# Peptides against a protein of PDB entry 3VA4: the designs that were tried, part 116

Target 1, 107 residues: chain A of PDB entry 3VA4
Amino acid sequence: EPIGQLRLFSGTHGPERDFPLYLGKNVVGRSPDCSVALPFPSISKQHAVIEISAWNKAPILQDCGSLNGTQIVKPPRVLPPGVSHRLRDQELILFADFPCQYHRLDV

## One batch from the design tools (peptide; made by RFdiffusion4, then SolubleMPNN)

Design b2_p28_6_s3 (from b2_p28_6, 16 letters changed)
Fold by OpenDDE base, seed 5:
Structure b2_p28_6_s3 (fold): chain B 107 residues (1-107), chain A 28 residues (1-28)
Amino acid sequence: as target 1 above (107 residues)
Amino acid sequence: SIEERREKEKKELEEWKKKNPEEWKKLF
C-alpha cells in the first residue's frame, strides 16, 4: 500500500490528481511508465525521483537533471540535480511550473 | 473531509503566492 501521496493541484492543465507513493523509488516524469506520470511537455521524461526508504522516514526528493527544474516553494529553493532534499509533510513542490504537494499517509 | 483538506491546502498555496509574489516569480 502507499506510504505517501503526491498531489498535483488543479490548473489550466486539468483537475487535481493524486499519485500514490510507495516504498522505494518513485520516478516523477513525463514518461507514461513513471510512478508519477506528469504528461506535460515542460516535464522531463525522467524529471525527479522521490525515494522512500522506510514508512517512518521522510522521503528524499532529487531532481534528475530536468530541463525546467525542481523547486521547493516555501522557502523558495531550486534543487540542484542529484542533491537530496528531505521532504516535509505537506511540502509544496514545483516540477517545472506544476505545483504539487507531498502528503505522508498513516499506515 | 479529505476534500476539504485538499481545498484548504490549495488555498494555502494560493495565499502564499499572493503574499510572496516576488519570491514566486523567482521560481520561474
Scores: peptide ipSAE 0.023, ipTM 0.453, DockQ to the pose 0.027
Fold by OpenDDE base, seed 1:
Structure b2_p28_6_s3 (fold): chain B 107 residues (1-107), chain A 28 residues (1-28)
Amino acid sequence: as target 1 above (107 residues)
Amino acid sequence: SIEERREKEKKELEEWKKKNPEEWKKLF
């Protein structure tokens, strides 16, 4: 059962897509085996990770040392690799130049 | 300022990449 959702907004790359997020580590990256697979050249194979625990359903986002970075949109902030960022519901995230949005699901 | 903080954090990212070239190569 998904705990959250990551939305990839539509753009030149194609239509909007929603990815379910589960307890544990949800890897974001270009690799097809990633939980959140973003098959775009500017995305690193293992770009970032969104970790969700049962005791704290607010996800922890970490950049994995991606080439083109991970950024919080509001307030603007570049995430240094390995530094934990607690995601807020509806938070906007840039993986490289791809805008995404986290949504907490009511389960 | 927000911009200054952003630039600082960007610099930290770049420094990490320089210090961890092998790990960086694995990720991209």
Scores: peptide ipSAE 0.031, ipTM 0.433, DockQ to the pose 0.045
Fold by OpenDDE base, seed 4:
Formats: structure tokens, C-alpha cells, sequence
Structure b2_p28_6_s3 (fold): chain B 107 residues (1-107), chain A 28 residues (1-28)
């Protein structure tokens, strides 16, 4: 059922965690109702959104006006709020100071 | 399911709140 996966790397906050990504909007944020719930103070309640459509399974990442930002790691790029970024497989993302990686599932 | 995952995340957040009460208070 999941189309992709977002991996939160291990760190001082705790162990590595994998979040499944589905068709539609996958909200990344501190709120527990988020598809990708990151319960950390530096993460905004609704930090970003990863949208996956049926016609194009490549995710679109969009910062939702987060306080501490959303960045692409390589090459470094801060995403302006509301601006769409097409995620590539294996792409590294920073939500605030938390490094994550998107992985496309072969389904 | 998605709902089960969300419930798990809620539980983790609740546990985080218990371990970090002072930090949680700062958020509101």
C-alpha cells in the first residue's frame, strides 16, 4: 500500500524510524495526527507536506511555513514556504535539524 | 493501518511529554 518511505535517522533524539508514505498528502509535523509525526520541539505542528499523486508517484515536498525550515541536503537548499520540490529517490532532507531520507518503494 | 500508526505516534508523543515536561510547557 505505501508508495514511499521517509526514514528519520537515529540521533540524540532516539533510534531510526521509518514512516510509510501513501497517495495523497503526507503531513510532516509535531502534531501526533501527522502521517509523519516528529514529536520534537523544533518541528512545527504542521511543518511540511509530501504529496504523492496517482498519476505521478514522485513525491512533491512543500514546506508549510515552518519555523525552523525544510532543506534539501545535497546540494544544500532551503525550501521557500509553499514552493514545490520534486523528491528524488534517496534524497536527503532536513526538517529543522532532523535529517531524513526519502526512499521510493518499487511497487 | 494509517490509524494504527497515528495511534502509535500519539503514544510516543505522550511518552515524550512525560519525559520532557518542562520542554513541553515551553511550547504553549
Amino acid sequence: as target 1 above (107 residues)
Amino acid sequence: SIEERREKEKKELEEWKKKNPEEWKKLF
Scores: peptide ipSAE 0.027, ipTM 0.501, DockQ to the pose 0.059
Fold by OpenDDE base, seed 2:
Parts: C-alpha cells; structure tokens; sequence
Structure b2_p28_6_s3 (fold): chain B 107 residues (1-107), chain A 28 residues (1-28)
C-alpha cells in the first residue's frame, strides 16, 4: 500500500499522472525501471530520490546530481545534489522544468 | 532575501556540476 503520492501536473508533455510512493527509496528519473518514471529527455536517468522511512515521517527528497536540477517552488529553492530536503505535505517540486506535487496519503 | 538565497543555491549547484562532470554524465 502506498504511503504517499507524487503528482505530475499536466503540460505540453501530456496529461496529469499520479505515482504511488512506498517505504524505502522511490527513485525519480527517466529510466523506465524508476519508481517514478518521467520519460523525458531533460530528466536524468536517476534524477532524484524520495526516501520514506516510516508512514508517520516526512519523506526526504535528494537530487542525485541531475543535469537539469531539482527545485522547490514555494519558497523557491534549488536543491544541491545529495542535500536532504524534508518534504512537506502538498509541496510543489520541479524536476528540471516539470512541476510535481507531493501529498501524504491517509493510511 | 528568498531570491538571493535561491540564486546562491543555483550557483552552488552549477559549481558542483562543473567539478563533477563524470557524475552527472553517468546519471543523465
């Protein structure tokens, strides 16, 4: 059962998509075997990781050294590679130029 | 300010990419 969800907003790339997030490491990247597969050229094969250690703890987002970066939208912040960022519920994230939103599921 | 912090972090990221070309090439 998923503990969280990452929503990719609709855009020029296509329609909105929702990705379930589970305990452990949820890799965000262009590679098709990623938990959160974003098959776009500007996304790195292993772009970032969302790690969830427990259902009652905030996930940790880290950029994996992506080419085009990972940013928090509000307030604006660029995430240096490997630096842990605690995700807040409803937080807006940019992977390269693709806007996403994290939300916690009621489990 | 928030914008100043954003630009600083952006610069730091770019500097990291310059120093670690093999790392991002591997991941991209």
Amino acid sequence: as target 1 above (107 residues)
Amino acid sequence: SIEERREKEKKELEEWKKKNPEEWKKLF
Scores: peptide ipSAE 0.030, ipTM 0.446, DockQ to the pose 0.044; fails the geometry check

Design b2_p28_6_s4 (from b2_p28_6, 11 letters changed)
Fold by OpenDDE base, seed 2:
Structure b2_p28_6_s4 (fold): chain B 107 residues (1-107), chain A 28 residues (1-28)
Amino acid sequence: as target 1 above (107 residues)
Amino acid sequence: SIAAKQAEEKAELEAWKKAHPEEWAALF
């Protein structure tokens, strides 16, 4: 059962997409085997990871040494590779130039 | 290393951009 959700906002790439996030590691990347598969060339094969240790704990976002980076939108912050960032509910994230939003689910 | 991985991926991306200019322009 999903503990969270990552929403990819609509854009020129296509319509909005929602990705479930589960306990454990949720890999964000271009590779189709990623939990959050973003099939865009500017996204790294393994771009970032969202790790959820428990339903009542904030997920941890880490950039995996992506080419085009991972950023928090507000307040703006570029995430250095491997540095843990605790996600707030409804936090806006840029994977490369793709805007996403994390949502905690009521589970 | 991260640098090596990034270099490889950058090369791949640049090649893709060159081969698919219309698609690249439409991604953003």
Scores: peptide ipSAE 0.445, ipTM 0.848, DockQ to the pose 0.925
Fold by OpenDDE base, seed 5:
Structure b2_p28_6_s4 (fold): chain B 107 residues (1-107), chain A 28 residues (1-28)
Amino acid sequence: as target 1 above (107 residues)
Amino acid sequence: SIAAKQAEEKAELEAWKKAHPEEWAALF
């Protein structure tokens, strides 16, 4: 069962999408085999990773050396590649220019 | 390396943008 969720907000690219997040590494990227597949050309094939080590621990977001970057919206921050960022519930994230939001599920 | 991967992806993206200018504009 998923223990987190990543929401891709609706936009000109299409409708809102919700991706379940599980224990372990949830890869965000354009590749179709990614846990969070964002099929957009500005998203790197392997863009970022959200790692959840335990259901009761905050996920860790890392940029995987993406071309167009990973950013936290509030407060604004560009994530250097490979640097761990602890995700807070309702965290707003930009993968390239695509706004997303992490939500912790009540499990 | 990260730089090499980024360079490759940038080239791919640029090629895509040239081939799909309208689609690219619609992403944002």
Scores: peptide ipSAE 0.446, ipTM 0.848, DockQ to the pose 0.919
Fold by OpenDDE base, seed 4:
Structure b2_p28_6_s4 (fold): chain B 107 residues (1-107), chain A 28 residues (1-28)
Amino acid sequence: as target 1 above (107 residues)
Amino acid sequence: SIAAKQAEEKAELEAWKKAHPEEWAALF
């Protein structure tokens, strides 16, 4: 059962896509085996990780030392590699230059 | 290390961009 959702907004790359987020580690990256697979050349094979625990349903986002970075849009913040960021519902995220939005699901 | 990872990915990306300049320009 998904605890959250990560939406990739539509753009020149293609249409909007939604990815379910589950308990544990949800890896964001270009590798096809990632939970959130973003098959774009500017995305690192393992770009970032969104971890959700049973104790705290609020996800923790960490950049995995990506080439083109991970940023929070508002308030603007570039995430240093390995530094934890607690995601807020409806938070906007940039993986490289790809805008995404986190949505908490009511479960 | 992070530096080594980034160096590798940068090399791969640069090679891809060189081979696909028009596709790269269309990504953004």
Scores: peptide ipSAE 0.418, ipTM 0.833, DockQ to the pose 0.938
Fold by OpenDDE base, seed 1:
Structure b2_p28_6_s4 (fold): chain B 107 residues (1-107), chain A 28 residues (1-28)
Amino acid sequence: as target 1 above (107 residues)
Amino acid sequence: SIAAKQAEEKAELEAWKKAHPEEWAALF
């Protein structure tokens, strides 16, 4: 059962997509085997990871040394590679230039 | 290393942009 959701907003790249997030590591990247597969050339094959250690804990977002970066929108923050960021519900995230939103599901 | 991975990916991306300029422009 998914604990969270990552929404990729619609844009010129295509329609909105929702990705379920589960316990453990949810890899964000261009590689098709990623939990959150973003098949865009500006996204790194292994771009970032959202790790959920428990049902009642906020997920941890880490950039995996991506080329074009991972950023939090509000307040603005560029995530240094490997530095943990605790995600808040409804947090807006940029993977490269692709806007996404994390949402905690009612579990 | 991170630097090496980034360098590799940059090269791949630049090659892709060069080969697909119209597709790249359409992404943004």
Scores: peptide ipSAE 0.438, ipTM 0.845, DockQ to the pose 0.935

Design b2_p28_7_s1 (from b2_p28_7, 18 letters changed)
Fold by OpenDDE base, seed 3:
Structure b2_p28_7_s1 (fold): chain B 107 residues (1-107), chain A 28 residues (1-28)
Amino acid sequence: as target 1 above (107 residues)
Amino acid sequence: MEEEKKLLEEEEKYLKELEKALQELLAK
């Protein structure tokens, strides 16, 4: 049962896509076996990770040393590799130049 | 409930800023 969602907004790459997030580590990356698979050349094979330790706790986002980076949109911040960022509901994230939005699901 | 009011106002402000940021981001 998913407890979160990551939305990839529509763009030049194609239509909008929604990815379910579960307890544990949700890997964001170009590899097709990632929990959040973004099959684009500017995305690293293992780009970032969203870890959810409990349903009632904010997820933790970390960049995994990606080539093109992970950024928080507001307030603007580039995440250094391995540095934890606590996600707020509806927060906007850039993986490379792909805009996404985290959404907490009520379960 | 001044604390609750403050939290709600901060959340509203945050969401408004996000909406603005998203529009600016997608408009480029």
Scores: peptide ipSAE 0.392, ipTM 0.788, DockQ to the pose 0.019
Fold by OpenDDE base, seed 2:
Structure b2_p28_7_s1 (fold): chain B 107 residues (1-107), chain A 28 residues (1-28)
Amino acid sequence: as target 1 above (107 residues)
Amino acid sequence: MEEEKKLLEEEEKYLKELEKALQELLAK
């Protein structure tokens, strides 16, 4: 059962998509093997990682040295590679130029 | 009670700012 969700908003790429997040490492990337597979050229094969250590703890987001970066929308911030960022519920994230939203699920 | 109130106010402010940011982001 997923304990979190990453929503990719609709855009030129297509409709909105929701990706379940589980305990452990949820890799965000262009590779189809990623937990959050974003099959877009501007997304690195392994772009970022969302790690959830426990259901009652905030996920940790890290950029994996992506080409086009990982950004927090509010407040605006580009995440340095490998630096941990604690995700807040409903936080808005940009992977490259793709807007996403993290949502904690009630379990 | 004051700490809880402050926490709620901060969260409400955060959510309001997120909503605004989302609208601005998706409007472009």
Scores: peptide ipSAE 0.391, ipTM 0.788, DockQ to the pose 0.020
Fold by OpenDDE base, seed 1:
Structure b2_p28_7_s1 (fold): chain B 107 residues (1-107), chain A 28 residues (1-28)
Amino acid sequence: as target 1 above (107 residues)
Amino acid sequence: MEEEKKLLEEEEKYLKELEKALQELLAK
């Protein structure tokens, strides 16, 4: 069962999509085998990772040295590669220029 | 009670700021 969710908001790319997040490493990237597959040219093959060590702990977001970066929207911050960022519920994230939102699921 | 109240106020403030940020993002 999913512990979290990453929502990709609708835009010029298409409609909104929700990706389930599970325990362990959830890779965000352009590659189709990623947990969060974002098949867009501006997304790196392995762009970032959301690691969930336990259901009762905040997920950790890390940029994987992506070309176009990973940013927290509020407060605004560009994540240096490999630096851990603890995700807050409903936090807004930019993978390249694609706005997403993390949501903790009640399970 | 005071600490709990402050935590709730901070959470509400955070969520309100997120709502504003989201509107700005999607409005372009």
Scores: peptide ipSAE 0.402, ipTM 0.790, DockQ to the pose 0.019
Fold by OpenDDE base, seed 4:
Structure b2_p28_7_s1 (fold): chain B 107 residues (1-107), chain A 28 residues (1-28)
Amino acid sequence: as target 1 above (107 residues)
Amino acid sequence: MEEEKKLLEEEEKYLKELEKALQELLAK
């Protein structure tokens, strides 16, 4: 079962989409092989990673040196590549210009 | 008990701020 969920809000790109997050590394990127595949030109092939461990269900988000960046919305912060950020429930994230929201699942 | 209450208050404040941020974000 998924440990979390990443919601991509609807926009000019299309309708809202939900991506399940599992234990281990959940790669966010344009590549179809990514756990969170965002097939948009502004998204890097390997854009970011959300890692979830069994002993610590709070996900860790890291930008992978993406071209258009990864940002935390509140408080506003651009994530430097490789810098770990602990995701809080319902936290808002920008991958390039695409707004997303993390949701912790009760499992 | 005090610690628990503070944590809840902080969480509520955080969620409220997120709601506001989301509204602003999606309004663009």
Scores: peptide ipSAE 0.398, ipTM 0.794, DockQ to the pose 0.020

Design b2_p28_7_s2 (from b2_p28_7, 20 letters changed)
Fold by OpenDDE base, seed 2:
Structure b2_p28_7_s2 (fold): chain B 107 residues (1-107), chain A 28 residues (1-28)
Amino acid sequence: as target 1 above (107 residues)
Amino acid sequence: MKEREEELEEERRYLEELKRLEELLKAL
């Protein structure tokens, strides 16, 4: 059962898509093997990771040394590679130039 | 009490702005 969700907003790439997030490491990247597969050239093969240690704890987001970066929208912040960022519910994230939103699911 | 009120107001403003940004992004 998913504990969280990552929404990819609609855009030039196509319609909105929702990705389930589970306990452990959820890799965000261009590689089809990623938990959150974003098949776009500006996304690194392994772009970032969302780690969920427990159902009642906020996920931790880390950039994995991506080419085009991972950013928090509000307040604006570029995440240095490997630096942990606690995700708040409904937080807006940019993976490269793709806007996404984290949502905590009721479990 | 003022400090807590300010914190709550800041949180409210943050959430409102976040919601606005979400709607703007959804409209794309």
Scores: peptide ipSAE 0.037, ipTM 0.520, DockQ to the pose 0.020
Fold by OpenDDE base, seed 5:
Structure b2_p28_7_s2 (fold): chain B 107 residues (1-107), chain A 28 residues (1-28)
Amino acid sequence: as target 1 above (107 residues)
Amino acid sequence: MKEREEELEEERRYLEELKRLEELLKAL
């Protein structure tokens, strides 16, 4: 059962997509074996990771040294590689130029 | 250069949309 969700907003790439997030490491990347597979050229094979240690704890987001970066929207902040960022519910994130939103599931 | 300009324009549109979403979240 998923604990969280990562929403990829609709855009030129296509419609909105929702990715379930589970306990452990959820890798965000272009590689098809990633938990959150974003098959776009500007996304690194292993772009970032969202780690969930428990259902009642905020996930930790880290950029994995991606080419085009990971950014928090508000307040604006580019995440240095390997630096932990605790995700708030409804957090808005840019992976390269792709806007996403983290949502905690109450299920 | 044109591809980069288009990408920047898309990013601006996305950022504007996100700003709207943030304002909506504040209102909730």
Scores: peptide ipSAE 0.034, ipTM 0.544, DockQ to the pose 0.049
Fold by OpenDDE base, seed 3:
Structure b2_p28_7_s2 (fold): chain B 107 residues (1-107), chain A 28 residues (1-28)
Amino acid sequence: as target 1 above (107 residues)
Amino acid sequence: MKEREEELEEERRYLEELKRLEELLKAL
């Protein structure tokens, strides 16, 4: 029962992929053990985390000290490691050079 | 209620810009 979704847009890596997000910590990273597994060299093993504390609260995105960074597209912002960013619905995110979009699901 | 109206307008503008950026990103 996911309450959010992270979309990885299609690209040279392949087709679009949708990752369910659940309550708690959803780790984004290259490691296959991550909730959002992005098996690409430019992605750190544990790149970032999307934490959802409640269904009616905005998720918190934090970069985990990734090599190639985490960025918000609009307004443009590079996320310093460990700094909390409250995700807005439909927000566009760059994990390294991979564009993604957060989507809140109606539950 | 002017404050709420302004908030909604800002949200709409934000979403419109996101849609534009989404299309740009998909085109890359």
Scores: peptide ipSAE 0.059, ipTM 0.556, DockQ to the pose 0.020
Fold by OpenDDE base, seed 1:
Structure b2_p28_7_s2 (fold): chain B 107 residues (1-107), chain A 28 residues (1-28)
Amino acid sequence: as target 1 above (107 residues)
Amino acid sequence: MKEREEELEEERRYLEELKRLEELLKAL
């Protein structure tokens, strides 16, 4: 069962999409084998990673040295590559120009 | 060169779009 969810907001690319997040590393990227596959040119093949170490711990987000970056929206912050960011529930994230939101699920 | 200027303007437009998007998201 998923422990979290990453929501991709609707946009010119299409409708809203929800991606389940599980224990371990959830890779966000353009590659189809990514846990969160975002098949868009501005997304790096391996763009970022959301690591969930335990059901009762906040996930860790890291940019993987992406071309167009990973940002926290509120408060605004560009994530340096490889630097751990603890995700808050309902955190708003930009992967390149794609707005997303992390949501912790009840388990 | 005009080509380089166009590239820079495209980059600028991208950044501006991103900034606008962030502002919209902040309002959520």
Scores: peptide ipSAE 0.127, ipTM 0.598, DockQ to the pose 0.061

Design b2_p28_7_s3 (from b2_p28_7, 21 letters changed)
Fold by OpenDDE base, seed 3:
Structure b2_p28_7_s3 (fold): chain B 107 residues (1-107), chain A 28 residues (1-28)
Amino acid sequence: as target 1 above (107 residues)
Amino acid sequence: AAEAEEERELAEKARREEEELRERLEEL
């Protein structure tokens, strides 16, 4: 059962999409093998990773050296590759030019 | 009816969040 969710907001790419997040590493990327598959040219094959160690701990987001970067939107901050960022519930993330939101699920 | 209203409120909240995010992205 998923313990988190990543929402991709609607945009030029199409409608809103929700991706379940599980314990362990959830890879965000253009590759169809990613847990969060974003099949868009501006997304790197392996763009970022959301690692969840436990249901009661904040997930860790890392950029994987993506071409177009990973940013926290509010307050604005570019994530350097490999630097750990603890995700807060309802945190807004930009993967390249794609706006997303992390949501913690109640399990 | 109550469930339908709750679903509508959640949808409107999501729309507002998307709009706020879009505005913030235009500033970058």
Scores: peptide ipSAE 0.019, ipTM 0.475, DockQ to the pose 0.023
Fold by OpenDDE base, seed 5:
Structure b2_p28_7_s3 (fold): chain B 107 residues (1-107), chain A 28 residues (1-28)
Amino acid sequence: as target 1 above (107 residues)
Amino acid sequence: AAEAEEERELAEKARREEEELRERLEEL
């Protein structure tokens, strides 16, 4: 059972998509083997990782040295590669130019 | 529903700002 969700908002790429997040490492990237597969040219093959250690702990987001970066929207912050960011519930994220939202699921 | 709409608008604004930044970087 998923313990979190990453929502990709609708845009020029198509409709909204929801990706389940599980315990451990959830890789975000263009590769179809990623837990969060974003098949877009501006997304790196391995772009970022969302690591969830427990259902009652905030996930950790890290950029993996992506070409077009990972950013927190509010407050605005570019994430340097490998720097840990603790995700808040309902937090808005940019992977390259793709807006996403993390939310915790009631498990 | 209203809160979700406001969050989407904020995310779309951020997307546009990132696109503008990308365009500027391509000119350098």
Scores: peptide ipSAE 0.025, ipTM 0.534, DockQ to the pose 0.036
Fold by OpenDDE base, seed 4:
Structure b2_p28_7_s3 (fold): chain B 107 residues (1-107), chain A 28 residues (1-28)
Amino acid sequence: as target 1 above (107 residues)
Amino acid sequence: AAEAEEERELAEKARREEEELRERLEEL
Protein backbone atom coordinates (compact mmCIF):
# COMPACT_ATOMS: atom_id res chain seq x y z
CA GLU B 1 0.00 0.00 0.00
CA PRO B 2 1.30 3.47 -0.83
CA ILE B 3 2.62 5.57 2.03
CA GLY B 4 2.64 8.79 0.10
CA GLN B 5 1.74 10.39 -3.17
CA LEU B 6 3.53 12.64 -5.59
CA ARG B 7 1.16 14.80 -7.58
CA LEU B 8 2.26 16.22 -10.90
CA PHE B 9 0.16 19.32 -11.51
CA SER B 10 -1.61 19.82 -14.79
CA GLY B 11 0.15 21.81 -17.47
CA THR B 12 1.12 21.96 -21.10
CA HIS B 13 2.23 18.34 -20.78
CA GLY B 14 -1.29 17.18 -19.94
CA PRO B 15 -3.60 16.56 -17.00
CA GLU B 16 -2.69 16.12 -13.38
CA ARG B 17 -1.18 12.76 -12.46
CA ASP B 18 -0.75 11.10 -9.09
CA PHE B 19 2.11 8.72 -8.42
CA PRO B 20 2.02 6.38 -5.43
CA LEU B 21 5.08 6.37 -3.19
CA TYR B 22 6.07 3.22 -1.36
CA LEU B 23 8.45 2.15 1.35
CA GLY B 24 12.01 2.25 0.06
CA LYS B 25 13.42 4.17 -2.87
CA ASN B 26 11.07 5.83 -5.32
CA VAL B 27 13.09 7.03 -8.28
CA VAL B 28 11.87 10.08 -10.14
CA GLY B 29 13.00 10.25 -13.73
CA ARG B 30 12.38 10.08 -17.44
CA SER B 31 13.15 6.38 -17.59
CA PRO B 32 10.02 4.22 -17.77
CA ASP B 33 11.58 2.03 -15.09
CA CYS B 34 11.25 4.82 -12.54
CA SER B 35 8.61 4.58 -9.83
CA VAL B 36 7.71 8.15 -10.75
CA ALA B 37 8.11 8.17 -14.48
CA LEU B 38 8.10 11.67 -15.93
CA PRO B 39 8.58 11.10 -19.66
CA PHE B 40 9.72 14.61 -20.47
CA PRO B 41 12.94 15.70 -22.20
CA SER B 42 13.97 18.10 -19.45
CA ILE B 43 13.81 15.32 -16.85
CA SER B 44 16.93 13.23 -16.38
CA LYS B 45 16.64 9.45 -16.75
CA GLN B 46 17.31 9.22 -13.04
CA HIS B 47 16.49 12.69 -11.83
CA ALA B 48 15.84 12.33 -8.12
CA VAL B 49 14.96 9.82 -5.44
CA ILE B 50 12.33 9.90 -2.74
CA GLU B 51 13.22 7.46 0.01
CA ILE B 52 10.70 6.44 2.63
CA SER B 53 11.77 4.34 5.60
CA ALA B 54 9.71 2.42 8.10
CA TRP B 55 11.33 4.45 10.86
CA ASN B 56 10.67 7.81 9.31
CA LYS B 57 7.41 8.32 7.48
CA ALA B 58 8.68 11.66 6.20
CA PRO B 59 10.31 11.01 2.84
CA ILE B 60 13.84 12.09 2.04
CA LEU B 61 14.28 13.74 -1.33
CA GLN B 62 17.64 13.83 -3.09
CA ASP B 63 18.58 15.12 -6.49
CA CYS B 64 20.64 12.54 -8.37
CA GLY B 65 22.76 15.05 -10.27
CA SER B 66 20.03 15.93 -12.70
CA LEU B 67 20.72 18.24 -15.60
CA ASN B 68 17.93 20.69 -14.85
CA GLY B 69 17.85 20.31 -11.09
CA THR B 70 15.41 19.76 -8.29
CA GLN B 71 14.03 22.66 -6.33
CA ILE B 72 11.92 23.23 -3.28
CA VAL B 73 9.39 25.92 -4.06
CA LYS B 74 8.46 27.18 -0.61
CA PRO B 75 10.83 28.59 0.42
CA PRO B 76 12.69 28.59 -2.90
CA ARG B 77 15.76 26.41 -2.74
CA VAL B 78 17.79 24.46 -5.25
CA LEU B 79 18.76 21.07 -3.89
CA PRO B 80 22.44 20.30 -4.41
CA PRO B 81 22.96 16.78 -5.75
CA GLY B 82 22.99 14.12 -3.07
CA VAL B 83 21.88 16.46 -0.30
CA SER B 84 19.02 15.06 1.73
CA HIS B 85 15.85 17.06 2.07
CA ARG B 86 13.09 15.90 4.36
CA LEU B 87 9.77 16.34 2.63
CA ARG B 88 6.92 17.89 4.54
CA ASP B 89 3.33 17.08 3.81
CA GLN B 90 1.99 19.25 1.00
CA GLU B 91 5.50 20.35 0.04
CA LEU B 92 5.87 21.76 -3.45
CA ILE B 93 8.75 20.56 -5.60
CA LEU B 94 10.09 21.38 -9.03
CA PHE B 95 11.70 18.61 -11.02
CA ALA B 96 13.25 20.68 -13.76
CA ASP B 97 10.30 22.90 -14.68
CA PHE B 98 7.60 20.44 -13.63
CA PRO B 99 5.71 21.41 -10.49
CA CYS B 100 4.81 18.62 -8.11
CA GLN B 101 3.41 18.23 -4.64
CA TYR B 102 4.10 15.59 -2.03
CA HIS B 103 1.12 14.32 -0.07
CA ARG B 104 1.41 12.07 2.94
CA LEU B 105 -1.19 9.32 3.05
CA ASP B 106 -2.76 8.05 6.25
CA VAL B 107 -1.41 4.51 6.31
CA ALA A 1 -24.58 13.24 -4.36
CA ALA A 2 -22.02 12.82 -1.62
CA GLU A 3 -19.45 11.66 -4.15
CA ALA A 4 -20.04 14.68 -6.33
CA GLU A 5 -19.61 17.00 -3.37
CA GLU A 6 -16.37 15.27 -2.41
CA GLU A 7 -15.07 15.58 -5.96
CA ARG A 8 -15.91 19.27 -5.96
CA GLU A 9 -14.14 19.82 -2.66
CA LEU A 10 -11.07 17.99 -3.92
CA ALA A 11 -11.09 20.02 -7.12
CA GLU A 12 -11.33 23.29 -5.19
CA LYS A 13 -8.47 22.21 -2.94
CA ALA A 14 -6.32 21.31 -5.93
CA ARG A 15 -7.06 24.67 -7.55
CA ARG A 16 -5.94 26.53 -4.45
CA GLU A 17 -2.75 24.49 -4.29
CA GLU A 18 -2.02 25.25 -7.94
CA GLU A 19 -2.62 28.95 -7.35
CA GLU A 20 -0.28 28.96 -4.38
CA LEU A 21 2.30 27.10 -6.42
CA ARG A 22 2.00 29.58 -9.27
CA GLU A 23 2.52 32.50 -6.91
CA ARG A 24 5.65 30.87 -5.51
CA LEU A 25 6.98 30.12 -8.97
CA GLU A 26 6.61 33.78 -9.88
CA GLU A 27 8.93 34.59 -6.98
CA LEU A 28 11.71 32.44 -8.45
Scores: peptide ipSAE 0.018, ipTM 0.465, DockQ to the pose 0.023; fails the geometry check
Fold by OpenDDE base, seed 1:
Structure b2_p28_7_s3 (fold): chain B 107 residues (1-107), chain A 28 residues (1-28)
Amino acid sequence: as target 1 above (107 residues)
Amino acid sequence: AAEAEEERELAEKARREEEELRERLEEL
């Protein structure tokens, strides 16, 4: 059962898409094998990771040394590679130029 | 009916959040 969700907002790439997040590492990247597969050229094959250690713990977001970066929108912050960021519910994230939102699910 | 209304409210909220995001991105 998914513990969280990552929403990719609609844009030039197409409609909105929702990705389920599970316990463990949810890799965000261009690779089709990623938990959050974003098949866009500006996304690195292994772009970032959202790690959920427990259902009652905030997920940890890390950039994996992506080419075009990972950013928190509010307040604006570029995430240095490998630095842990604790995601808040409804957190807005940029993977490269793709706007996303994390949502915690009630399990 | 209540579920449908909640879904509509959630959709509207998401739309507002997306717009806020766009505005914020323009400031970066």
Scores: peptide ipSAE 0.018, ipTM 0.476, DockQ to the pose 0.023

